# Peptides against a protein of PDB entry 4ASU: the designs that were tried, part 251

Target 1, 270 residues: chain A of PDB entry 4ASU
Amino acid sequence: ATLKDITRRLKSIKNIQKITKSMKMVAAAKYARAERELKPARVYGVGSLALYEKADIKTPEDKKKHLIIGVSSDRGLCGAIHSSVAKQMKSEAANLAAAGKEVKIIGVGDKIRSILHRTHSDQFLVTFKEVGRRPPTFGDASVIALELLNSGYEFDEGSIIFNRFRSVISYKTEEKPIFSLDTISSAESMSIYDDIDADVLRNYQEYSLANIIYYSLKESTTSEQSARMTAMDNASKNASEMIDKLTLTFNRTRQAVITKELIEIISGAA
Target 2, 83 residues: chain B of PDB entry 4ASU
Amino acid sequence: FTFASPTQVFFNSANVRQVDVPTQTGAFGILAAHVPTLQVLRPGLVVVHAEDGTTSKYFVSSGSVTVNADSSVQLLAEEAVTL

## One batch from the design tools (peptide; made by RFdiffusion4, then SolubleMPNN)

Design b2_p24_7_s2 (from b2_p24_7, 10 letters changed)
Fold by OpenDDE base, seed 4:
Structure b2_p24_7_s2 (fold): chain B 270 residues (1-270), chain C 83 residues (1-83), chain A 24 residues (1-24)
Amino acid sequence: as target 1 above (270 residues)
Amino acid sequence: as target 2 above (83 residues)
Amino acid sequence: REEELREARERFRRKVAEAVAARA
């Protein structure tokens, strides 16, 4: 490579490093906010899930319709965040299909569709786009919940798959159950919850769905921003290493050029 | 007893004496060992009676309340403010 | 009781509508 080529590459990588560093800072700021907002959201969401854990709701085997909600975003450059969710979705879909279940998929965030569109396009009900630019709100979750309820797909049971935040360096893809009104109302374990009006239960379920979606979005967002921060840090470090290598190459090449020129001068060949 | 909104936690697995909740079927008091139930909140006042005798009042919008067999309670309001 | 339930549903729907409007 000529000195000019190396210089051009150096300039390019330095620019990339600046961009990745900037993106890291942005991700860090978003992460800090997301983590703060996750604290109450987790209490809220876990509270919503408490019923399902305590009631041990079982879906009868004859019930075949299963909904998978994959929660992610539209934004890349966040490591394995999207692929992790997609992998779990694929696994779950395959397991359910093997069990003779009908599986439909909702993607929260365009990246889910982007990964699964070729293999699972026929299973998609809807994909929610424009996820990840702003922190998710309860309103956003409610919109998703409403859309799901209005989709006309009468699922018996569902799975919401999302990345749960553990720490700045760790997330775990998890699955939480979603149950239809019919499944909850018919669950034997729910018999202890006596004197519940059907309309009350319906309303309760609407809130529950929105709550769980909201929770999943908050977990996902926090995980994503953390992962992006890490990814951008790694990219910046990799760029730094490449700059160092290219700088060494530049210096060696420069020395060779100078030496050649000196020899030419000394030899009178110039 | 857990009482939270999407953005704020008021109680997290706390022990309380009594919680009065405004439900669509009517306001009721949740005591220890209350029968399991599910209710939907109506706009109104939540009153939390702590074990220390303190009483806290909250205005809530919509939401849900769950009383489980294990006496755990989840009060989840869409919006809640301290009064 | 039915009316109260209806109102609760309407509140949820209203909030959803507001959220939709806020996204637009």
Scores: peptide ipSAE 0.049, ipTM 0.879, DockQ to the pose 0.051; fails the geometry check
Fold by OpenDDE base, seed 2:
Structure b2_p24_7_s2 (fold): chain B 270 residues (1-270), chain C 83 residues (1-83), chain A 24 residues (1-24)
Amino acid sequence: as target 1 above (270 residues)
Amino acid sequence: as target 2 above (83 residues)
Amino acid sequence: REEELREARERFRRKVAEAVAARA
């Protein structure tokens, strides 16, 4: 490589490093906020899931319609955040199909569609875009919930797949159940709940769905920002190492050129 | 007893004596060992009676309340403020 | 009771509509 080539490469890598450092700082700020906002959201969301865990709601095997909601965002450069969700979605879809279930998919965030569109295009109902630019609100979750409920797809049960935040260096892809009104109303385990009005139950399920979606968005956001921060830090470090290596190479190459020129001058071979 | 909004936690797995909730079907008091039920909140006052005799009041906008067989209660309000 | 439930649903829908409007 010529000195010129090395210089060009150095300049390019230095620019990348500047970008990755900037992105790290942005991700760090968003992460700090997301982590704070996740604390109450987790209590709220886990509280909403408590019924399903305690009641042990089971969907009859004869019920065939299953909905998978994958939760991520539109933005890349966050490690395996999107691919992790997509991987679990694929696995779940395959398992359900093998069990004779009809599977439909909702993507929250464009990256889910980007990954799964080629292989699962026929299963997609809707993809929600413009996710990840701003922190998710309960209103956002409610919009998604309402659109799902009004989609006309009468699912029996479903799964929400998202990345649960563990720490700044760790997340875990999780699956939580969602149930249709018909499934929950017909569940034998619900018999212990006395005098539940059908309209009340419907409203309850609307809130439940919104709650779970909200929770999943908050977990996903926190996980994503943390992962992005880590990814950008790693990228910045890798760039730094490469800069150092190339700088050494540049210096050695420069000295070699100078030495060669001096030898040519001294030897009169020029 | 868990009482939370999307943005704030008021009680997290706490032991309380009684919770009065405004529901769409009417206000009722949730006591220890209350029968399992599901209700939707209407705008109104939530009153939490702690075991120590302390009473706390909250205004809620909407949401849900769940009473489980294990006597656990989840009060999930879209908006809630301490009064 | 039915009216109250209807109102609750309408409130939810209204909030959703407001959220949609806020996203637009």
Scores: peptide ipSAE 0.052, ipTM 0.884, DockQ to the pose 0.052; fails the geometry check
Fold by OpenDDE base, seed 3:
Structure b2_p24_7_s2 (fold): chain B 270 residues (1-270), chain C 83 residues (1-83), chain A 24 residues (1-24)
Amino acid sequence: as target 1 above (270 residues)
Amino acid sequence: as target 2 above (83 residues)
Amino acid sequence: REEELREARERFRRKVAEAVAARA
């Protein structure tokens, strides 16, 4: 490679490093906010799931309709955030199909659709786009919940799949249950709950769904921003190492060029 | 007893004497060992009675309240503010 | 329903603001 070629490559990598460093800083700021907002959201969301855990709601075996909600975003450059959710969705869909269940899919964020659409297009009900540009709000979750409830798809049970935040360096893809109104109302374990009005139960379930979606969005967002920050940090470090290697190559090549020129002068072969 | 909104936690697994909640069907007082139930909140006043006799007041919008068989309570409001 | 929810939220925010102002 000529000195000019090496110089051009160095300039290009330095520019990439500047971009990745900038993206890291942006991700770090978003992460700090997301983590702060996740604390109350987790208490709120886990509180909403408490009923389902304690009541141990079981779906009858004759019920066949299952809904999978995958939660991610529209934005890339965040490591395995989207692929982890998609992988678990695919696994769950396959297991349910093998058990003779009908499976429908909702994607929260366009990246899920981009991964699964080719293989699971017939199972998709809806994909929510414009996810991840702004921090998710309870209003956003409510819109998703309402659209699901108004979709006309009468599922019996479902699963919401999302990345739970553990730490700045760790997340885990998890699944939480979603139940239809009919499944909850018919569950034997719900008999201990005294004199629940049908309208009350319906409204309760609407809130529950919105709550769980909101919680999942907050976990997903925090995990995503953390993963992006890490990915951009790694990219910046890799760029730094490449700059160092190319700089050494440049110095060696420069010395060789000088030596060659001196030899040509001395030999009179120029 | 857990009381939270999407953006704020007021109580997290606390032990309280009584919680008064505004429900769509009327006023509802949750005592220790109350029977399991589900209710939906209407906009109104929540009053938390602590074991030490102190009372805290909150205004809530919509939401839900759950009383479980294990006497755990989850009060989840869409919006809530301390009064 | 979205409009009703929005109106309910706005009413709630107003009540909260009034309650906070009354304590100040």
Scores: peptide ipSAE 0.028, ipTM 0.868, DockQ to the pose 0.043; fails the geometry check
Fold by OpenDDE base, seed 5:
Structure b2_p24_7_s2 (fold): chain B 270 residues (1-270), chain C 83 residues (1-83), chain A 24 residues (1-24)
Amino acid sequence: as target 1 above (270 residues)
Amino acid sequence: as target 2 above (83 residues)
Amino acid sequence: REEELREARERFRRKVAEAVAARA
């Protein structure tokens, strides 16, 4: 490589490093906010899931329709955030199919669709886009829940798959159950709950779905911002290492050129 | 007893004496060992009676309340404010 | 349903505003 080529590459990498450092700072700020907002959201979401954990709702074997909701975002540069969700979605879909279930998929965030559309296009119902630009609100979750419920797709049981935040350096892809109104209303374990008006139960389930979606979005967002911060840090470090290597190469090449020129001068070949 | 909104936690697995909740079917008091039930909140007043006799009041919007067989209660309001 | 939710939210906001005003 010529000195000119090395210099051009150095300039390019230095610019990338500046961008990645800036992105890291932005991600750090978003992460800090997301983590603060996750604290109450987790209590809220876990509270909503408590019924399903305690009631041990079972879907009858004759019921075959299963919905998978993958929760992620539209934005890249966050490590394995999207691929982890997609991987678990694929695994779950395969397991359910092997069990003779009909599987349909909903993607929250365009990245899920981008990963799974080719292989699971027939199973995809809808993708919610414009996820991840702003912190998710309960309103956003409610819109998603409402659209899902109004989609006309009937399911018996579902799975919501998302990245749960553990720490700044760790997340875990998790699955939580979603049940249809019919499944809950027919569940034997629900018999201990006093005569619940059908309208009340319907509304309850709407809130439950919105609550779970909201929770999943908050977990996902926090995980994503943390992962992005880490990814940008790693990118910045990698750029730094490459700059160092190229700088050494530049210096060596420059010395070689100078030496060659000196030899040419001394030899009279110039 | 857990009482939270999406943005704020008021009670997290706390022991309380009684919680008065405004529901679409009517306001009811949740006492110890209340029968399991599911209800939807209407906009109104929540009153939490602590074991020490203190009373806290909240306005809530829509949401849900769950009373489980194990006497755990989840009050989940879309919006809630302390009075 | 959306209208009911909107109305509920508006009622809630009004009550909150009234409560805040009563404290002030």
Scores: peptide ipSAE 0.033, ipTM 0.868, DockQ to the pose 0.043; fails the geometry check

Design b2_p24_7_s3 (from b2_p24_7, 9 letters changed)
Fold by OpenDDE base, seed 3:
Structure b2_p24_7_s3 (fold): chain B 270 residues (1-270), chain C 83 residues (1-83), chain A 24 residues (1-24)
Amino acid sequence: as target 1 above (270 residues)
Amino acid sequence: as target 2 above (83 residues)
Amino acid sequence: REEELERALEEFRERVAAAVEAAA
C-alpha cells in the first residue's frame, strides 16, 4: 500500500470514530432517560402481572389459539437486541406448533418483521412501525392493546417477549403471559374472586394488557439504548486500535520510501 | 398495598389500614383481609388510611384495582396526582 | 441540533451499511 492509500484509510477510520463517539453520546443520553422512566414503569408493570401469578390461571389443553407479541424497535446498531427476541419467538412458536397449537405473531418494531419475514410471514397479524424514535408512552401501549383486541383474532392465551433490563451491561430476554377475557372468566382459580361484573372484567383486562405492553416497551427501550451505547463504545475502541496499527504501518512505509530515495540518489551520483 | 401510575409510584408493598377507591359502581373501601375482587377505577378521589392514622388523598383517572387472596392490593391508575 | 444530529447519524448509518456491503 502506498503512503497515500494508508493516509486515506486513516482519515476514513478517524471519521468513523467521530461518528461512533457521537452515537455513543446520544445513546447514553437516551439510556439515562429510559432508566429513570423504567423505575416506576417496572412497579406498575409487575403490579399488573401480580393477578396472573397469584391466580395461577391455566388454559385448558383443548384451547389451541396462541398469540406471541415480540417487542423491540425499528432501529439498528444495538447488538443482539432484536435477534435475541426473534430467537425466543421462533423457539416458542416451534414448541407451540409441536404441541398442536395455532400460533399468531404480533411484532412491535419493524426489526422483528425483518428477521422473521421469510420463515413466519404467514403467522404475522400485524407489525407496529415507528417504534424507538421517541420514548414509549402509555398512550402508545394503549393503541397497541386496542389494535390487538380489535384484530379479530380470538386467542386463548399468549406471551409477550421482550428484553428485560438488568444493568448497563446486561439484559435478558423474557416472556410474560397474556390471557384472553374468556380464559380469565372461565378459569377455576378465579372462583375465589367475588362476583365480578362482566363489563368490569372486560375493562380490567384491557387495562391489564395495556399495562403489560407499556412495561415491556420500557424494559425494551432501556435495554436497547444500553446495548447501543456499548456497541458504539466497542466500535470506537476498535477504530482506535486500527488507527494505531495504520499509523505504525505509515511510519514504516515512510521510512522505506526515504531509504529508497536515498539509495537512488547515491547510485545515480556514482 | 401497591399504588402506582405509569410514571410515578406512590406506595410499593406498603401496609395500610384502609384504601378508599372510586369505582364505576361507587366508592369501594378496601380493608384488611378484604375478599378477593377486581374493579376498575373511575375518575375520582383515592384515600389511603395508614396504620398510624395518617390519611393521604389522591386524584386518579382510569385504571384498575386488584385485591388478592393473600391480602395484597394493586391499585394501578393511568394518571394520578397527590392532593 | 438534535434533528441535525439524527440526520447525520442516519447518513452515517447509510454510509457504513454501504461500506459493509462493498467489503462483503
Scores: peptide ipSAE 0.006, ipTM 0.819, DockQ to the pose 0.014
Fold by OpenDDE base, seed 2:
Structure b2_p24_7_s3 (fold): chain B 270 residues (1-270), chain C 83 residues (1-83), chain A 24 residues (1-24)
Amino acid sequence: as target 1 above (270 residues)
Amino acid sequence: as target 2 above (83 residues)
Amino acid sequence: REEELERALEEFRERVAAAVEAAA
C-alpha cells in the first residue's frame, strides 16, 4: 500500500471512530432512560402475567393456531439483539410446526422482517415499523395490541419473544405466553373465575395483551440500547487499534521509502 | 398486593387490609379472603387500606384487577395518580 | 561525502514530511 492509501484509510477509520463514539454516547443516554423506565414497566408487566402463571393455563392439543410475536426494533448496530430474537422465533416456529400447529408471525420492528422474510414470508401477518426512534409508550403498545386483535387471525395461543434486560452487559431472549379470549374462557384452570362476565373478560384480555406488549417493548429497548452502547464501544476500540496499526505501517513504509532513496543516492543510481 | 401503572409503582407485593376499586360493574372492596375474580377498572377512586390503618387514595383511569386464589392481587391501571 | 549525505537526507525528510502534510 502506498503512503497515500494508508493515509486515506487512516482518515476513514478516524471518522468511523468519531461516529462510533458519538453513537455510544447517544446509546448511553437512551440506555439510562430506558433502564429507569423499565423498573415500573417490569412490575406492571410481570403483574399482568401473574394470572397466567398462577392459573397454569393450558391450551388443548386440538387447538392448532399459534401466534408468535417477535419484539425488536428498526435499528441496527446493536450486536445480536435482532438475531437472537429471530433465532428463537425460528426455533419456536419449527417446533410448533412439527407439532402440527399453524404458526403466524408478527414482527415488532422492521429488523425481524428483514431477517425472517426470506424463510417465513408466508407466515407473517404484519410488521410494525418505526420502532426504536422514541421510547415505547403504553399508547404504542395499545395500538399494536388493537391491530393484532383486529387482524382477523383467530389464534388459540401465542408467544411473545423479546430480549429481557439483565445487565448492561447481558440480556436474555425470553418467551411469554399470549392467550386468546376463547382459550382463557375455556381453560379448566379458570373455573375458579367462572362468574366473570364475558365482556369483562374480553376487556381484561385486551389490557393484558397491551400490558405484555408494553413490557416486552421496554425490556427490548433497554437491552438494545445497552447492546448498542457495548457494540459502539467495541467498534471504537477496534478502530483505535486499527489506527495504531496503520500508523505503524505508515511509519515503516515511510522509512522504507527513505531508505530506498538513500540507497539510490549512495549507489549513484539516482 | 401489587398496584402499578406503566410508569409508576405504588405497591409491589405488599400486604394490605383492603383495596376498594372502581370497576365497570361497580365499586367493590377486596378483602384478604376475597374470592378469585377478574375485573376491569373504570375511572374512579382506588382506596388502599394498609394493615397499619393508614388509608391511601388514588385516582385511576382504565385497567384491570386480578384477585387470585392465593389472595394475591394485581391492580394495573393505565394511569394512576396519588390523591 | 558524509555532509552531503546528511544534507540530502534532511532534504528528503523535509520533502516526505511536506508530502504527508499535503496528503492529510
Scores: peptide ipSAE 0.005, ipTM 0.807, DockQ to the pose 0.004
Fold by OpenDDE base, seed 1:
Structure b2_p24_7_s3 (fold): chain B 270 residues (1-270), chain C 83 residues (1-83), chain A 24 residues (1-24)
Amino acid sequence: as target 1 above (270 residues)
Amino acid sequence: as target 2 above (83 residues)
Amino acid sequence: REEELERALEEFRERVAAAVEAAA
């Protein structure tokens, strides 16, 4: 490689490093906010799931309609955030199909659709786009919940799949159950709850769904920003290493050229 | 007893004497060992009676309240403010 | 390892460029 080629490569990598460092800082700021907002959201969301855990709601085997909600975003450059969710969605869909269940999919964020559209396009009910530019609000979750309930797909049971935040360096893809109004109403374990009006139960279920979606969005966002920060940091470090290597190569090449020129001068071959 | 909104936590697994909540069917007082129930909140006043005799008041928007068989209570409001 | 790193960096560059363009 000529000195000119090495110099061009060095300049290019240095520019990339500047971009990745800037993106790291942006991701760090968004992560800090997301983590702060996740604290109350987690208490709120876990509280919403408490009923389903304590009531041990079971779906009868004869019920065949299952809904999978995958939660991520539209934005890339965040490591395995999207692929992890998609992988678990695929696995769950395959398992359910093998069990004779009908599976429909909802994607929160365009990246899920991008990954699954070729193999699962027929199973998609809807994809929610424009996710990830702004922090998710309860209003956003409510809109998603409402659209889901009004989709006309009468599922018996569902699964919401999202990345749960563990730490700045760790997330885990997890699944939480979603139950239809009919499934909740017919569950034997619900008999211990005092006479609940059908309208009350319907409204309760709507809030529950919105709550769970909101919780999943907050977990997903925090995980994503953390992963992006890490990815940009790694990219910056890799760029730094490459810069060092190329700089050494440049110096060696330059010395070789100088030596050759000196020899030519001394030998009179110029 | 857990009382939270999406953005704020007021009580997290706390022990309280009584919680008065506004429901669509009327005011509901949740006491220790209350029977399991599910209710939907209407906009109104929540009053939390602590074991030490202190009372706290909150205004809530819509939401839900759950009383479980294990006496755990989840009060989840879309919006809530301390009064 | 150097060639692998160069390929990875180039792929990353392309992804970053695409993301920046999409955000503009």
Scores: peptide ipSAE 0.019, ipTM 0.819, DockQ to the pose 0.013
Fold by OpenDDE base, seed 4:
Structure b2_p24_7_s3 (fold): chain B 270 residues (1-270), chain C 83 residues (1-83), chain A 24 residues (1-24)
Amino acid sequence: as target 1 above (270 residues)
Amino acid sequence: as target 2 above (83 residues)
Amino acid sequence: REEELERALEEFRERVAAAVEAAA
């Protein structure tokens, strides 16, 4: 490679490194915010799930309609964030199908659709786009919940799959249950709860759905930003290493050129 | 007793003496060992009576309240502010 | 030489992409 070629390459990689560093900083800022906002969201979301955990609601075997909600975003460059969710969705869908269940899918974030479209296009009800540009709000969750409830798909039970944040270096793909109003109302384990007005229960479930979606979005966002930060850091380090290697190559090549020129001068062959 | 909004936690697994909540069916007082129930909040005043005798007041917009068999309570408001 | 540079850049892009994936 000529000095010019190496220089061009160096310039290109340096520019990439600048971009990755910038992206790292942006991701770091978003992560910090997401982590702060996750604290109350987790309490809120876990609180919403408490009923289901304590009541141990079971769906009867004769109930066949299952909804899978995969939660991620539209944005790439965050490692295995999307693929992890998609993998879990595929696994769950396969298991449910093997059990004779009908499975429909909702994707939160375009990346879910991008990954699953080829194999599961017929199972998709709706995909929510424009996820991940801004921090998710409870309003966003409510919109998703409402759309789900208005989709016309009368599911019996469902699964919301998302990445739960553990630490800056760790997330875990998890599944939380979603139950239809009918499933909850008919669950034997709910008998201990006093007579609940049907309208009250319906409203309660609407809140519950919105709550869990909101929670999942917050967990997902925090996980994603952390993963992106790590990914961009790694990219920046890789760029740095490449810059160092190319710099060495440049120096060696330069020395060779100089040596050649000197020989030509000395020999009178220039 | 857990009381939270999407953006703020007021109580997290705390022990309280009594919680008064505004429900769509009327005002409801949650005492220790209250029977399990599910309710939906209406806009109104939440009053938390702590064991130390302190009383805290909150305005909530909407939400849900769950009383479980184990006496755990989850008060989840869409919006809540301290008064 | 341009081809080598392009290959090198592509390799770098792939490595960056791999790093982004591995950081996942």
Scores: peptide ipSAE 0.020, ipTM 0.820, DockQ to the pose 0.011

